# Peptides against a protein of PDB entry 3JWR, part 198

Target 1, 323 residues: chain A of PDB entry 3JWR
Amino acid sequence: TRELQSLAAAVVPSAQTLKITDFSFSDFELSDLETALCTIRMFTDLNLVQNFQMKHEVLCRWILSVKKNYRKNVAYHNWRHAFNTAQCMFAALKAGKIQNKLTDLEILALLIAALSHDLDHRGVNNSYIQRSEHPLAQLYCHSIMEHHHFDQCLMILNSPGNQILSGLSIEEYKTTLKIIKQAILATDLALYIKRRGEFFELIRKNQFNLEDPHQKELFLAMLMTACDLSAITKPWPIQQRIAELVATEFFDQGDRERKELNIEPTDLMNREKKNKIPSMQVGFIDAICLQLYEALTHVSEDCFPLLDGCRKNRQKWQALAEQ
Target 2, 298 residues: chain A of PDB entry 3JWR as posed
Amino acid sequence: TRELQSLAAAVVPSAQTLKITDFSFSDFELSDLETALCTIRMFTDLNLVQNFQMKHEVLCRWILSVKKNYRKNVAYHNWRHAFNTAQCMFAALKAGKIQNKLTDLEILALLIAALSHDLDHRGVNNSYIQRSEHPLAQLYCHSIMEHHHFDQCLMILNSPGNQILSGLSIEEYKTTLKIIKQAILATDLALYIKRRGEFFELIRKNQFNLEDPHQKELFLAMLMTACDLSAITKPWPIQQRIAELVATEFWEQGDQVGFIDFVCTQLYEALTHVSEDCFPLLDGCRKNRQKWQALAEQ

## One batch from the design tools (peptide; made by RFdiffusion4, then SolubleMPNN)

Design b2_p15_4_s2 (from b2_p15_4, 10 letters changed)
Fold by OpenDDE base, seed 1:
Structure b2_p15_4_s2 (fold): chain B 323 residues (1-323), chain A 15 residues (1-15)
Amino acid sequence: as target 1 above (323 residues)
Amino acid sequence: MAALEAMEIQARLEQ
């Protein structure tokens, strides 16, 4: 395709030029091509291209295939969200110095998972999928969409000309797919809530050890969630803009719930309760985000900008809730 | 899906 030719022939700027090591990164000014270039840079600077002998054309095709399998008519859960999740992962690995704590396979899996974790997202949550009696709800009882996202990820990875994992041994391939699956499934916040207590307790007791395979798996799940939620950590103008996208998608779901399911939406998805957004954001930060970024900062102090950003945005949302 | 589910979970926790 013309897009592939353009991407494959393009000079990939440095991570410094692209600012993709910054926790404060914004994609708002970037074209789709530039987001793809950033993605190539992430793979390159994490040594994934070299270590796993990725062909440049294959990587380019894979990135474009992933991007193509996000829906353009979804306000938030689109390619830009996946890209920003991956960028936060990259920043956490590089600037947050988590790279040195992980294997190359774990890093590879996390980056693929971050880019793929919301593939073919429909702009509705698992609850809507379940209540609408969608065929996917018959296949999976829990984490319905996350299983679908993984299935889409696997489909792309196995598609002709997209096989970025072809340089791996059979054992490395199996390991990588296992980690990808676990990482994508970990983006189900219901699973996060279920598992986070174990992680926080390990941190609190100073018993956290990444050499333990179970604790490693737990950490990878928490890191995925931290990156997936990282919009809450961004500088206020970026945070506010992203919150508007999220609200738009939620209100669209709420409108569909009314129209298609004859259900009164929750406050979060109710367009008529827009005035509650600031207080809901404060609640979200307190209940979900703060402890996660605190714990992550305990694992690596260089991740503090995520925690600091979250705290600052809490203050901003609280100020709006008081108006 | 994490952000959407987080907000849904938060909405459930606030109820």
Scores: peptide ipSAE 0.038, ipTM 0.772, DockQ to the pose 0.713; fails the geometry check
Fold by OpenDDE base, seed 2:
Formats: C-alpha cells, structure tokens, sequence
Structure b2_p15_4_s2 (fold): chain B 323 residues (1-323), chain A 15 residues (1-15)
C-alpha cells in the first residue's frame, strides 16, 4: 500500500526528537504516520529490531496492521490509546529504567502487548458484551474482550508479511506468546483488583523479588495496568482531554444500554450525570491508581513522574468536584 | 479497557 511505502521509506527521528521517553508525552499533535514512526523508534531503541532480526518492512506492515485493527468510531479505545499505552511502556522501560530489570523477550512481549491489548475494541466493556449475549460471551466466560484482543493479536502476528517474530527460536516464540497473552489478559481491571493486593503486600514487606518467576509475572501484569491507565498521570490539559474521550465512550455505552438492553445506565455511563465526572475521577485515582504508581515507584524510583502526575491530577479533579 | 472497568469496579466497591 501507499501507506506502507511511505512509512517504510520515511526517516525515523530519534527518541529525543519524538519525545517518546517523556512521561508527559502527548500524541494529540501527531499524524497517524508520526505515531507509526514513534512505534518503529520504540522497537529500535529497545534493541528489539536488532536482537530479533526484524525486517523493517515487516515491522512497518505489522504496525499498520495493528493500527488498522482498531476501530475509528470508538472514542477512546482506539489506536491512539494503544499507542499511548505503548509509549508509556517505552518511557517506563527507558526513563523509568525498568528495561534493566527485564529480559529482551519480556520487553518484546510487553511492547507487542501494549500495542495490541485493545485490538478490535468495540467501545463497550465486558459487562455489556455479556449482557448483550454477544457471540464473544459464548466463547469466553471471563475477560471476554481481553481474550478477543489476544486472539486478534495472534491473528496479526501470524498473517503473511506481519511476522515480526520470525527471527525467534521456537522456544523464544512460545515464551513471547505466553507473556503477550498474560500481559493482555492482565489489562482486565477485574484481574488487576484481584491480584494487586499480593503485589502491594510484597512491596510493603520488602519481599518483592523479580528473580522469582511468579513475582516477575505479577510485576509484568502490574506494569501493563500502569501503562494502560497512564492517561491519569498526564499533564492536566492532556488528562482532561483524555477524560472527555473516556466519558464520551462511556456515555455512548450508556445510550446503547438504554436503547438496546432497556437498562438504566450507571452514573459512570449516564450522560445526564456528567457533573459527577470530577468526583468519580477522584474516586478512581484513590481506589485504583495511586497505590499502583506508588508501588511502581518503589520498584523503580525513576517512575516517580507517573505518581507525581497522578497526584497532581487528583488535586485538579478534587478542585472541580468542589465547585 | 482498564479505565472503564476500574471505575465500574470502584463503583461496586463503594456500594
């Protein structure tokens, strides 16, 4: 395609020029081409291209395939969300110095997972999928959408000309796919809530050890969630705009719940309850986000900008909730 | 998915 030719021939700017090591990064001003260039730079600077002998054209095609398999009519869970998740992962690995704590296969898997974790998202949550009796709800009992996202990820990775993992040994390939699956499934916040207590307890007791395979898996899950939620850490103007996209998608779901399921939406999904957004954001930060970024900062102090951003946005949302 | 589900789960935890 012309898009592939343009991407493959383009000069890829440095990570410094693209500012993709910054936790404060915004994609708002970037074209789709520029987001793809950023993604190439992430793979390159993490040494994934070199270490796994990725062909440039194959990587370009894969990126474009991933982007194409996000829906354009979904307000938040689209390519830009996946891209921002991956950028946060990159920043956490580089600026947050987590790269030195992980294997190359883990890094490869996390970056692929971050880009792929919401593939073919429909702008509705697992509860809606289940209640609507969607065919996907018959295939999977739990983490319905995350299983679908992984299935889409696997489909793309196995598609002709998209096989970015072709340079891996059979064992490396199997390991990578296992980690990708675990990482994508970990983005189900229900699983996060179920598992986070173990992580926080290990941190609190100073017993956290990345050399333990179980604790490593747990950490990768927490890191995926931290990147997936990273919009809450962004500078206030960015955070506020992203929150509007999230709210739009929620309200669209609520409208569908009312129309298609004859259900009164929850306050979160109810367009008429827009005035509750600030207080709900404060609650979300307190219940879900703060402890995660505190724990992550304990693992790597260089991740502090995520925690600091989250705290600053809590203050901003609280001020709006008091108006 | 995370932000949506987190807020729903939080709403359930606050009930």
Amino acid sequence: as target 1 above (323 residues)
Amino acid sequence: MAALEAMEIQARLEQ
Scores: peptide ipSAE 0.038, ipTM 0.766, DockQ to the pose 0.598; fails the geometry check
Fold by OpenDDE base, seed 4:
Structure b2_p15_4_s2 (fold): chain B 323 residues (1-323), chain A 15 residues (1-15)
Amino acid sequence: as target 1 above (323 residues)
Amino acid sequence: MAALEAMEIQARLEQ
């Protein structure tokens, strides 16, 4: 395609030029081409292209395929969200120094997972999918969308000309796919809530050990969630704009819940409850975000900007809630 | 905003 030709021929700017190592990164000013260029840079600077002998054209095609399989009519869970998740992963790996704690296969898997974790997202949560009796709800009992996202990821990885994993051994391939699956599934906040206590306790007791395979898996799950939720850590102007996108998507779901399911939406998804957004954001930060970024910062102190951003945004949301 | 989803999820998990 013309898009592939343009991407494959383009000079890829440095990570410094693209600012993709910054936790404060924003994609708002970037074109789709620039987001793809950033993605190439992430793979390159993480040594994934070299270590796994990725062909440039194949990587370009894969990136474009991933981007194409996000819906444009979804306000938040689109390519830009996936891209921002991957960028946060890249920043956590590089600036946050987590790269040094992981294997190349784990890094490869995490980056693929971050880009792929919401593939074909429909702008509705698992509860909606289940209650609407969608065909996907017949295939999966739990983490319905995350299973679908992984299936889409696998489909793309196996598509002709998209096999960025072709340089891996059979064992490396299996390992990578396992980690990708686990990482994508970990983005189900239900699973995060279920597992986070173990992680926090390990940190609190100073018993956390990345050499333990179970704890490694747990950490990768927490890291994925931290990147997926990283919008809450962004500078306030960015945070507000992203919160508007999230609100739009949730209100769209709430409108559909009323229309299609004949139910009253929760306050989160109720357009008429827009005035509760600030207080709900404070609640979200307190219940979900703060402890995660605190724990992540204990694993790597260089991830502190995520925690600091989260704390700053809590203050901003609290101030709005008091108005 | 994911808080309420998280709260809903938590409420379901406590069930």
Scores: peptide ipSAE 0.031, ipTM 0.740, DockQ to the pose 0.225
Fold by OpenDDE base, seed 3:
Structure b2_p15_4_s2 (fold): chain B 323 residues (1-323), chain A 15 residues (1-15)
Amino acid sequence: as target 1 above (323 residues)
Amino acid sequence: MAALEAMEIQARLEQ
């Protein structure tokens, strides 16, 4: 395609020029081509291209295939969300110095997972899929969409000309796919809520050890969630704009719940409750976000900008909730 | 997401 030719021939700017090591990064001003260039830079600067002998054209095709398999009519859970999740992962690995704590296969898996974690997202949550009796709800009992996202990820990885993992041994390939699956499934916030207590307790007791395979798996899950939710850490103008995209998607679901399921949506998904967004954001930060970024900062102090951003946005949302 | 877990998330967000 012309898009592939343009991407494959383009000079890839440095991570410094692209600002992709910054926790304050915004994609709003970037074209689709520039987001793809940023993605190439992430793979290159994490040494993934060299270490796993990726062909440049294959990587370019894979990136474009991943981007193509996000829906354009979904307000938030689209390519830009996946790209921002991957950028936060890259920043956490580089600026947050988490790269030194992980294997190359774990880093490879996390980056692929971050880019792929919401593939073919339909703008509705697992609860809607279950209540609508969608065919996917017959295949999976829990984390329905996350299983679907992984299936889409696997389909792309196995598609002709998209096989970025062809340089791996059979054992490396199996290990990578296992980690990708676990990382994508970890983006189900229900699983996060279930598992986070163990992580926080290990941190609190100073018993956290990344050399333990179970604790490593737990950390990778927490890191995926931290990157997936990273919009809450962004500078206020960016945070506010992203919150509007999230609200738009949730209200679209609420409208569908009324029309298709004949149910009253929850306040979070109720367009008539737009005035509750600031207080709901404070509740979300307190219930879900703060402890995660605190714990992540305890693993690596260089991740503090995520925690600081989250705290600053809590203050901003609280001020709006008091008006 | 289990229905209960989704409800827990929602309840915490509405708090």
Scores: peptide ipSAE 0.028, ipTM 0.711, DockQ to the pose 0.221

Design b2_p15_4_s3 (from b2_p15_4, 8 letters changed)
Fold by OpenDDE base, seed 4:
Structure b2_p15_4_s3 (fold): chain B 323 residues (1-323), chain A 15 residues (1-15)
Amino acid sequence: as target 1 above (323 residues)
Amino acid sequence: MAALEAMELQAELEQ
């Protein structure tokens, strides 16, 4: 395609020029081409292109395929969300120095997972999918969308000309796919809530050990969640804009719940309860985000900007809730 | 999942 030709021929700017190592990064000013260039840079600077012998054209095609399989009519869970998740992962790996704690296969899997974790997202949660008796709810009992996202990820990876994993051995390929699946499934916040207590307790007791395979898996899940939720850590102007996108998507679901399911939506998804957004954001930060970024910062102190951003945004939301 | 989804999920888990 013309888009592929343009991407493949383009000079890829440095990570410094693109500012993709910054936790404060914003994609708002970036074109779709620039987001693809950023993604190429992430793969390159993580040594994934070299270590796994990725062909440039194949990587370009894969990125464009992933981007194409996000819906444009979804307010938040779109390519830009996936791209921002991957950028946060890149920043956590590089600036947060988590790269040195992980294998190349784990890094490869996490980056693919971050970009792929919401593929074909429909702007509705698993509860809506279940209650609407959607065909996907017949395939999966729990984490319905996350299983679908992984299925889409696998489809793309196996598509002709998109096989960025073709340089891997059979064992490396199996390992990578396992980690990708686990990472995508970990973005189900239901699973996060179930597992986070174990992670926090290991941190609290100073028993956390990445050499333990189970603890490694747990950490990768927590890291995925930390990147997926990273909008809450962004500078306030960015945070507000992203929160508006999230609210738009949730209100769209709530409107559909009223119309299609004849139910009153929760306050979170209720357009009439917009005035509760600030207090709900404070509650979300306290219940979900703070402990996660505290624990992540304990694993790597260089991740502190995520925690600091979250704390600053809590204060901003609290100030709005008091008005 | 976004910040708001976590709150909804928490509310669902409390039910």
Scores: peptide ipSAE 0.030, ipTM 0.716, DockQ to the pose 0.417
Fold by OpenDDE base, seed 1:
Structure b2_p15_4_s3 (fold): chain B 323 residues (1-323), chain A 15 residues (1-15)
Amino acid sequence: as target 1 above (323 residues)
Amino acid sequence: MAALEAMELQAELEQ
């Protein structure tokens, strides 16, 4: 395709030029081509291209295939969300110095998972999928969409000309796919809530050890969630704009719940309760985000900008809730 | 899952 030719022939700017190492990064000013170039840079600077002998054209095709399998008519859960999740992962690995704590296979899996974790997202949550009796709800009882996202990820990875993992041994391939699956499934916040207590307790007791395979898996899950939620850590103007996208998607779901399912939406999904967004954001930060970024900062102090950003945005949302 | 799905899940857990 013309898009592939343009991407494959383009000079990839440095991570410094692209600012993709910054926790404060914004994609708002970037074209789709520039987001793809940023993605190439992430793979390159994490040594994934070299270590796993990725062909440049294959990587370019894979990135474009992933991007193509996000829906354009979804306000938030689109390519830009996946790209920003991957950028936060890259920043956490580089600027947050987590790279040296992980294997190359774990890094490879996390980056693929971050880019793929919401593939073919429909702009509705698992609850809607279940209540609408969607065919996917018959295939999976829990984490319905996350299983679908993984299936889409696997389909793309196995598609002709998209096989970025072809340089791996059979064992490396199996390991990578296992980690990708676990990482994508970990983006189900129900699983986060279920597992986070173990992680926080290990941190609190100073018993956290990345050499333990179970604790490693737990950490990768927490890191995925931290990157997936990273919009809450961004500078206020960026965070506020992303919150508007999320609210738009949720209100669209709520409107569909009323119209299609004859259900009164929750306050979060209810367009008429837009005035509750600031207080809900404070509640979300307190209940979900703060402890996660505190714990992550305990694993690596260089991740502090995520925690600091979250705290600053809490103050901003609290000030709006008091108006 | 988006930040707001977390809020919904949190609201479900608080009920």
Scores: peptide ipSAE 0.032, ipTM 0.730, DockQ to the pose 0.505
Fold by OpenDDE base, seed 2:
Structure b2_p15_4_s3 (fold): chain B 323 residues (1-323), chain A 15 residues (1-15)
Amino acid sequence: as target 1 above (323 residues)
Amino acid sequence: MAALEAMELQAELEQ
């Protein structure tokens, strides 16, 4: 395609030029091509291209395939969300120095997972999928969409000309796919809520050890969630704009719940209750985000900008909730 | 997942 030719021939700017190592990064001013260039730089600077012998054209095709399999009519859970998740992962690995704590296969898996974790997202949550009796709800009982996202990820990875993992041994390939699956499934916040207590307790007790395979798996899940939620850490103007996208998608679901299911939406998904967004954001930060970024910062102090950003945005949302 | 889905999930788990 012309898009592939343009991407494959383009000069890839440095991570410094692209500012993709910054936790404060924004994609708002970037074209789709520039987001793809950023993604190439992430793979390159993490040594994934070299270590796993990725062909440049194959990587370019894979990135474009991933991007194409996000829906354009979804306000938040689109390519830009996946790209920002991956950028936060890159920043956490580089600037946050998490790279030094992980294997190359884990890094490879996390980056692929971050880019792929919401593939073919429909702009509705698992509850909606269940209540609408969607065919996907018949295939999976829990984490319905996350299973679908992984299936889409696997489909792309196995598609002709998209096989970025072709340089791996059979064992490396199996390991990578296992980690990708676990990381994508970990983006189900229901699973996060179930598992986070174990992580926080290990941190609190100073018993956290990445050499333990179970604790490593737990950490990768927490890191994935931290990147998925990273919009809450962004500078206030960016945070506010992303919150509007989230609200738009949720209100669209609420409108569909009324129309298609004849159900009154929750306050979160109710367009008429837009005035509750600030207080809901404070509640979300307190209930979900703060402890996660605190724990992550305990694993690596260089991740502090995520925690600091989250705290600053809490203050901003609180000020709006008091008006 | 968005901030708001987490709040719904938390409310469901507290039930």
Scores: peptide ipSAE 0.031, ipTM 0.718, DockQ to the pose 0.431
Fold by OpenDDE base, seed 5:
Structure b2_p15_4_s3 (fold): chain B 323 residues (1-323), chain A 15 residues (1-15)
Amino acid sequence: as target 1 above (323 residues)
Amino acid sequence: MAALEAMELQAELEQ
């Protein structure tokens, strides 16, 4: 395609030029081509291209295939969300110095997972999919969408000309796919809520050890969630804009729930309760985000900008909730 | 996922 030719022939700017090591990064000013260039730079600077012998054209095709399999009519859970999740992962690995704590296969898997974790997202949550009796709800009982996202990820990875993992041994390939699956499934916030207590207790007791395979798996899950939720850590103007996109998608779901299911939407998804957004954001930060970024900062102090951003945005939302 | 989906999921898991 013309898009592939343009991407494959383009000079990839440095990570410094692209600012992709910054926790304060915004994609709002970037074209789709520039987001793809950023993605190439992430793979390159993490040594994934070299270590796993990725062909440049294959990587370019794969990135474009991933981007193409996000829906354009979804307000938040689109390519830009996946790209921002991957950028936060890259920043956490580089600027947050988590790269030195992980294997190359784990890093490869996390980056692929971050880019792929919401593939073919429909702009509705698992509860809606279940209540609407969607065919996907017949295939999976829990984490319905996350299983679908992984299936889409696997489909792309196995598609002709998209096989970025062809340089791996059979064992490396199996290991990578296992980690990708676990990482994508970990983005189900229900699973996060279920597992986070174990992680926080390990941190609190100073018993956290990445050399333990179970604790490693737990950490990768928490890191995925931290990157997936990283919009809450962004500078206030960026965070506020992303919150508007999320609210738009949720209100669209609430409108569908009312129309298609004859259900009164929850306050989150109720367009008429827009005035509750600030207080709900404070509640979210307190219930979900703060402890996660505190724990992550304990694992690596260089991740502090995520925690600091979250705290600053809590203050901003609280000030709006008091108005 | 927004703040409240996580809160809803938390409430669903606590039931």
Scores: peptide ipSAE 0.028, ipTM 0.709, DockQ to the pose 0.289

